# Peptides against a protein of PDB entry 6B4J, part 190

Target 1, 315 residues: chain A of PDB entry 6B4J
Amino acid sequence: DITMQWYQQLQDASMQCVLTFEGLTNSKDSQAKKIKMDLQKAATIPVSQISTIAGSKLKEIFDKIHSLLSGKPVQSGGRSVSVTLNPQGLDFVQYKLAEKFVKQGEEEVASHHEAAFPIAVVASGIWELHPRVGDLILAHLHKKCPYSVPFYPTFKEGMALEDYQRMLGYQVKDSKVEQQDNFLKRMSGMIRLYAAIIQLRWPYGNRQEIHPHGLNHGWRWLAQILNMEPLSDVTATLLFDFLEVCGNALMKQYQVQFWKMLILIKEDYFPRIEAITSSGQMGSFIRLKQFLEKCLQHKDIPVPKGFLTSSFWRS

## One batch from the design tools (peptide; made by RFdiffusion4, then SolubleMPNN)

Design b1_p24_5_s4 (from b1_p24_5, 15 letters changed)
Fold by OpenDDE base, seed 2:
Structure b1_p24_5_s4 (fold): chain B 315 residues (1-315), chain A 24 residues (1-24)
Amino acid sequence: as target 1 above (315 residues)
Amino acid sequence: SREERLRKARKELEEWIKQLEEQE
């Protein structure tokens, strides 16, 4: 399976990255610990500062992240920080940065859907300049949300239930599994972030270059989802999230082909979702239904709320 | 087969979700 091979390759690369900077993370040396913390803050704080407020601020954040990844010193916490402070500094920063982007999907986007776009455009721009960060973003995303691949993890013989639950993307703490609503909220955030990344380009980069992980991956994702059996509540939720965020972009890119797919979703796949939807899960189902019907009726998919406009970049 | 694995995974997940819903 090509998809599973790709998944595994990314996970292997991520694991190898962790091993590479293990010396930094496990060091008992006081200076190394300080460097680690400074690098971690330098990598993650700028991402947490991403907001929908002003394009100028977003540019500053982007420049800071890019500078850090380029080996230039940056100011963080009142200190000058550089990845050159430790031989493993760059690998560590790339990993933590990628992790933080996905975490923002999991937390910030989950709570505020509009936040997907400013986070995604920065992530896309950084990915264009630093492909390794992009691969690590995918690795983190795939691990936390296997539905972003997409695939359904299987229960293996001898596996603990908790481990299986974690593989499915659930958080399990103190032998208590996450509530379904919280799980879906987090998954939604990550899918929305992904859907935003694949369509957005950093406006101050070389626009003539091909998107490092563009809409073709969105098309692939949809195709793969349609070839999978639907999951109760999960499929309806995430399919809606994905289409709401990137449906307009896909429509513009693939035009007639996209509409054929959307019809297929409505006529063939949607009834399969309905068949597995319980009365308690009708919310997600109805939301998807209404979205599909509206889009097909109007022959249009609206631009998602929070999409970055020219006015945003002039602010 | 891949299809069988997916079917199995789906079934397992659906059953588990159902159990969680019943506990709520």
Scores: peptide ipSAE 0.007, ipTM 0.367, DockQ to the pose 0.026
Fold by OpenDDE base, seed 3:
Structure b1_p24_5_s4 (fold): chain B 315 residues (1-315), chain A 24 residues (1-24)
Amino acid sequence: as target 1 above (315 residues)
Amino acid sequence: SREERLRKARKELEEWIKQLEEQE
């Protein structure tokens, strides 16, 4: 399975990255600890500052992240910080930066769907200049949200229930599994972020270059989802999230092929979702139903709320 | 029939997926 091979390759690369900077993370030296903390802050704080307020502020954040990844000193917490402070600094920063992007998906985007777009455009732009960060974003995303691959983790003989729950993307704390609504909220945020990344390009980069992880991956994702048996509540929720965010872009790119797929979703896949939907999960089902019916009726998918316009970049 | 149309659509989708996988 090519998809599973791709998944495993990304996970292996991520694990190798962690091993590479283990010396920095496990050091008991006071100076090394200080450097680690400074680098971690420098990598993560700019991402947390991403907002929908102004394009100029977003550019400043992008430039700061890019400068850090390029080995230039940046100001963080009142200090000058550079990845050159430690031989493992660059690997560590790339890993933590990628982790933070995905975390913003599961937290910020989960609570504010419109936040997907400014986060995604920065992530896409950084990915274009720093491919390793992109691979690590995928690795973190796939680990936290296997549905972004997509695949459904299987229970293996001898596996602890808690470990299986974690593989499915649930948080388990003190032997208590995360509530379904919170789980779906986090998964939704990550899927929405991914759907935004694959369609957005940083406007100040070289647009003549091919998107490092473009809409073809969105098409692949939909195709893979449709080839899988639906999962109760999860499939209806995430399919809606994905189509709401990138459906318009997919429609423009694939045109007739996209509509054929949408009809297939409505006529073939949707009844299969309905068959496994309980009364308590009807909310997600109804939202997907209404969305599909509206899109097919109007022969259009609306531009998602929060999509970045030219006016945003002039601010 | 509707069933035949759906079968055809599924087959087309499978072919599209295969093409995408070959291009990667």
Scores: peptide ipSAE 0.025, ipTM 0.638, DockQ to the pose 0.426
Fold by OpenDDE base, seed 1:
Structure b1_p24_5_s4 (fold): chain B 315 residues (1-315), chain A 24 residues (1-24)
Amino acid sequence: as target 1 above (315 residues)
Amino acid sequence: SREERLRKARKELEEWIKQLEEQE
């Protein structure tokens, strides 16, 4: 299975990265601990500052992240911080930065869908300049949201229920599994972020270069989802999230092929989703149905709310 | 027929998936 091989390769790369900076993370030296904390803050705080307010501010954040990854000193917490402060500093920062992007999908985008776009455009731009960060973003995303691959983790004999739940993306704290609504909310945020990343390019970069992880991956994702058995509530929810965010871009890119896929979803895949949808889960199904019916009727997919405009970049 | 259209669509999708897998 090529998809599973790709998944495993990314996970292996992520694990190798963790092993590379293990010396930094496990150090008992006070100075090393300080450096670790400074690097972690320098990597993550700029991402948390991303907002929809002004393009100029977004550029400043991008430049700061890029500078840090380039080995230049940056100001963080009133201190000058550089990845050169420790031999494992760069690997650590790349890992933590990637983790933070995915976390913003899981938390910020989950609560505020419009936040997907400014976060995604920064992530895409950084990915273009720092491919390893992109690979790590995928690794973190895939681990937290296997549906972004997509694949459905299977229960294996002898596996603890909690471990299986975690593999599915659920949070389990104090032997209590996360509520389904919260789970879906987090998954939605991550899928929306991913859908935004694959369509956005940093406007101040070399646009002549190919997107490092572009819309072709969106097409792949849809094709793979449709080739899988639907999961109750999950498939309807995430398919809607994905299409709402990147459906317009996919429509523009793939034209007739895209519409054929939408027809296939409506005529062939919907009955399969419906067959596994309980009365309490009809909300997600109905939402997807209404969205697709509207799009098919109007022969158009709207630009998603929060999409970055030229006016944003002039602010 | 509707069934024939669906069969054709499924086959086309399978071909698209295969093409994408070959490009990866």
Scores: peptide ipSAE 0.035, ipTM 0.663, DockQ to the pose 0.355
Fold by OpenDDE base, seed 5:
Structure b1_p24_5_s4 (fold): chain B 315 residues (1-315), chain A 24 residues (1-24)
Amino acid sequence: as target 1 above (315 residues)
Amino acid sequence: SREERLRKARKELEEWIKQLEEQE
């Protein structure tokens, strides 16, 4: 399976990255610890500052992240910080930055869906300039949300139940599994972020270049989902999230082909989702159904709420 | 049959993906 090979390659690369900067992370030297903390803050704080307030602020954040990744000194916590402070600094920063982007999907976007777009456009722009960060974003995303690949992790003989639950994307703390609603909320945030990344380009970059991970991956994702058996509540939820965020972009890009796919979802895939949907899960199913029916009726998919406009970039 | 329709639809989707990947 090409998809699973791709997944595994990204995970392997991520693991190798961790091993590369292990010297920095495991150092008992006080100076190394200080550098590690400074680099971690420099990588993550700018991402946490991303907001929908103004395009100018977003540009400042982007420039700061790019400068850091380029080996230039940046101001963080009142100190000058550079990846050159340690031989493993760049690898560490790339990993932590990618991790933070995915975490913002998991937390910020999960709670505020509109936050997907400003986070995604920065991530896309950084990915364009720093492909390794993009690969690490995918690795983190795939690990936390296997449905973003998509694939369904399988239970293997001898596996602990908690480990299986974690593989499925659930958080397990003190032998208690995360509630389904919280799980779906986090997964939704990550899928929405991903759906935003694949359609957005940083406006101040070289837009003549091909998107490093563009809408073709959205098409692939949909095709793969449709080729899989639906999961209870999960499929209806994430399919809606994905289509709400990037459906308009996919419609514009693939036109008639996209509409054929939507018809296929409605006519052939909906009954399969319905068959596994319990009465308590009808909300997600109904939401997806209503969305698709509206889109098919109007022959249009609306631009998602929070989509960045020209006016945003002038602010 | 529904199964046959699904099979055909999946094949069509795979072909679409291939075409799109070749264009990029």
Scores: peptide ipSAE 0.025, ipTM 0.641, DockQ to the pose 0.673

Design b1_p24_6_s1 (from b1_p24_6, 13 letters changed)
Fold by OpenDDE base, seed 2:
Structure b1_p24_6_s1 (fold): chain B 315 residues (1-315), chain A 24 residues (1-24)
Amino acid sequence: as target 1 above (315 residues)
Amino acid sequence: KRKEELQKIREELQKKLQELLEQE
């Protein structure tokens, strides 16, 4: 399976990255620990500062992240920090940065869907300039949300139930599995972030270049989902999240082909979702139904709420 | 007729999926 090979390659690359900076992370030296913490803060704090407030602030954040990844010193916590402070510094920063982008999907976007767009445009722009960060974003995303690949992890013989639950993306703490609502919230946030990344480009970059992970991956994702049996509650939730965020962009890109796909979803795939939907899961089902019906009726998919406008970039 | 149309759509999607996977 080509999809699974791609998944595994990204996971392997991520693991190799971790091994590369293991010396920095496992060092008992006080100075190395300090450097690690400084680099971690320098990588993650700017991402946490991403907001919908002003385009100028977003540019400042982008420039800071790019400067850090370019080996330039940046100010963090009142100190000058550079990846050159340690030979493993760049790998560490790339990994932590990528991890933080995915965490913002999992946490911030999960709670505030509109936050997907400013986070995604920065991530996309950084990915364009630093492809390794993009690969690591995918690796982190795929690990936390296998539905972003998409694939459904299978239970293997001898596997502990908790490990299987973790593979499915559930958090398991003290032998307690995460509640379904919290799980779906986190998955939604990550899918929404992904759907935003594949359609957005940093406006101050070279727009003549091909998007490093563009809308073709959105089409691939949809095609792959439709080739899979629906999963109870998960499929209805994430399909809605994906289409709400990137459906307009896909419509514009693929036009008639997109509408054929949407009809297929409504007439062929949606009944299969219905068949596995329990009475307690009707919320996500109804939401998807209403969305599909509205889009087909109006022959339009609305621009998602929170989409970045020219006015945002002038602020 | 509708069943045939849906089948054609499925085939088109599968073709597109295959093309995309081969490019990756």
Scores: peptide ipSAE 0.175, ipTM 0.796, DockQ to the pose 0.737
Fold by OpenDDE base, seed 4:
Structure b1_p24_6_s1 (fold): chain B 315 residues (1-315), chain A 24 residues (1-24)
Amino acid sequence: as target 1 above (315 residues)
Amino acid sequence: KRKEELQKIREELQKKLQELLEQE
């Protein structure tokens, strides 16, 4: 399975990255610990500062992240910080930065869907300049949300139930599994972030280059989802999230083919989703149905709320 | 007739999926 090979390759690369900077993370030296903390803050704080307030501020954040990844000193917490402070500094920062982008998906975007766009455009722009960060974003995303690949983890013989739940993306703490609503909320945030990344380009970059992980991956994702048996509540939820965020972009790119796909979803895939949907889970299904019916009726998919406009970049 | 049309759409989709996977 090519998809699973890709998944595993990214996970292996991520694990290798962790091993590479293990010396920095496990150091008992006070200076090394300080450097680690400074680098971690320098990598993560700018991402947390991403907002929909002004394009100029977003540019500043982007430039700061890019500078850090380029080996230039940046100001963080009142200190000058550089990845050159430790031989493992760059790998560590790339990993933590990628982790933070995905974390913003599962936390910020989960709670505020519109936040997907400013986060995604920065992530996309950084990915274009720093491909390794992009691979690590995918690795983190895939691990936390296997549905972003997409695949459904399978229970293996001898596996603990808790481990299986974690593989499915659930948080398990003190033998208590996360509530379904919270789980879906986090998964939604990550899928929305991903759907935004694949369609957005940093406007101040070299736009002549091909998107490093563009809308073709959106088409792939949809095709793969439709080739899979639906999962109760999850499929309806995430399919809606994905289409709401990137459906307009996919429509513009794939045109007639995209509409054929929507018809296939409505007429062929919906019955399969419905068949596995309990009465208590009808909310997600109904939401998806209403969205698709509206889009098919109007022969248009709306631009998602929060999409960055020219006015945003002039602010 | 409609079922046949949907089947064609599915086949086209699968073909496109395969093409994309081969390009990656």
Scores: peptide ipSAE 0.196, ipTM 0.809, DockQ to the pose 0.763; fails the geometry check
Fold by OpenDDE base, seed 3:
Structure b1_p24_6_s1 (fold): chain B 315 residues (1-315), chain A 24 residues (1-24)
Amino acid sequence: as target 1 above (315 residues)
Amino acid sequence: KRKEELQKIREELQKKLQELLEQE
């Protein structure tokens, strides 16, 4: 299975990265600990500052992240911080930065869907300049949201139930599994972030270059989803999330092919979703239904709320 | 007729999926 091989390769690369900076993370030396914390803050704080308020602020954040990854000193917490402070500093920062982007999908985007776009455009721009960060973003995303691959984890013989639940993307704390609504909310946020990343380019970069992980991956994702049996509640939720965020971009890119796929979703795949949808899951089902019907009726996919406009970049 | 059309779309989609997977 090529998809699973890709998944595993990214996970292996991520694990290897962790091993590479283990010396920094496991050090008991006070200076090393200080450096670690400074680097972690320098990597993550700028991402948390991403907002929909002004393009100029977003550029400043981008420049700061890029400078850090480029080995330049940056100001963080009133201190000058550089990845050159430790031989493993760059690997550590790349990993933590990627982790933070995915976490913003899981938390910020989950709560505020419009936040997907400013986060995604920064992530995309950083990915373009720092491919390793992109791979690590995928690795973190895939681990937290296997549906972003997509695949449905299977229960293996001898596996603990909690481990299986975690593989499915659920949080399990103190032997209590996350509620379904919270689970879906987090998954939605990550899928929305992913859908935004694959369509956005940093406007101040070399836009003549090919997107490092562009809309072709969106097409792949949809194709793979449609080739899978639907999962109760999950498929309807995430398919809607994905299409709402990147459907307009896919429509523009793939034109007739996109509409053929949308028809297939509505007429062939949607009934399969319906067949496995319980009365308690009708919300996601109805939302997807209404979206598909509206899009097909109007022969248009609306630009998603929060999409970055030229006015945003002039602010 | 509609079923046949949908089947063709599905086949096209599957072909595209295969092509994309081979490029990875």
Scores: peptide ipSAE 0.174, ipTM 0.799, DockQ to the pose 0.593
Fold by OpenDDE base, seed 1:
Structure b1_p24_6_s1 (fold): chain B 315 residues (1-315), chain A 24 residues (1-24)
Amino acid sequence: as target 1 above (315 residues)
Amino acid sequence: KRKEELQKIREELQKKLQELLEQE
């Protein structure tokens, strides 16, 4: 399976990255610990500062992240920080930065869907300049949300239930599994972030270059989802999230082909979702149904709320 | 007729999926 091979390759690359900076992470030296903390803060704080407030602030954040990844010193916590402070500094920063982008999907976007766009445009722009960060974003995303690949992890004989739950993306703490609503909320945030990344480009970059992970991956994702058996509640939820965020962009890109796919979803795939939907899960199903019916009726997919406009970049 | 149309769409989608996967 080519999809699973791609998934595994990204996971292997991520694991290899962790091994490369293990010396920094496991160091008992006080200076190394300080450097690690400074680098971690320098990598993650700018991402947490991303907001929908002003394009100028977003540019400053982008420039800071790019400077850090380029080996330039940046100010963080009142200190000058550079990846050159340790031979493993760059790998560590790339990994932590990528992890933080995915965490913002999991947390910030999950609670505030409109936050997907400013986070995604920075992530896309950084990915364009630093491909390794992009690969690590995918690796983190895929690990936390296998539905972003997409695939459904399978229970293996001898596997502990908790481990299977973790593979599915659930958080398990103190032998308590995460509630379904919280799980879906986190998955939704990550899918929405991904759907935003694949359609957005940093406006101050070289627009002549091809998007490093563009809308073709959106089409692939939809095609793969439709080729899979639906999962109860999950498929209806995430399919809606994905289409709400990137459906307009996909419509513009694929035109007639997109509408054919949307018809296929409504007429062929929907009955399969319905067949596995319990009465308690009808909310997600109804939401998807209403969205599809509205889009097909109007022959339009609305621009998502929070989409970045020219006025945002002038602020 | 509608079943045939849906089948055609499925085939087209599957073809496109295969093409995209081969490019990755």
Scores: peptide ipSAE 0.170, ipTM 0.794, DockQ to the pose 0.668

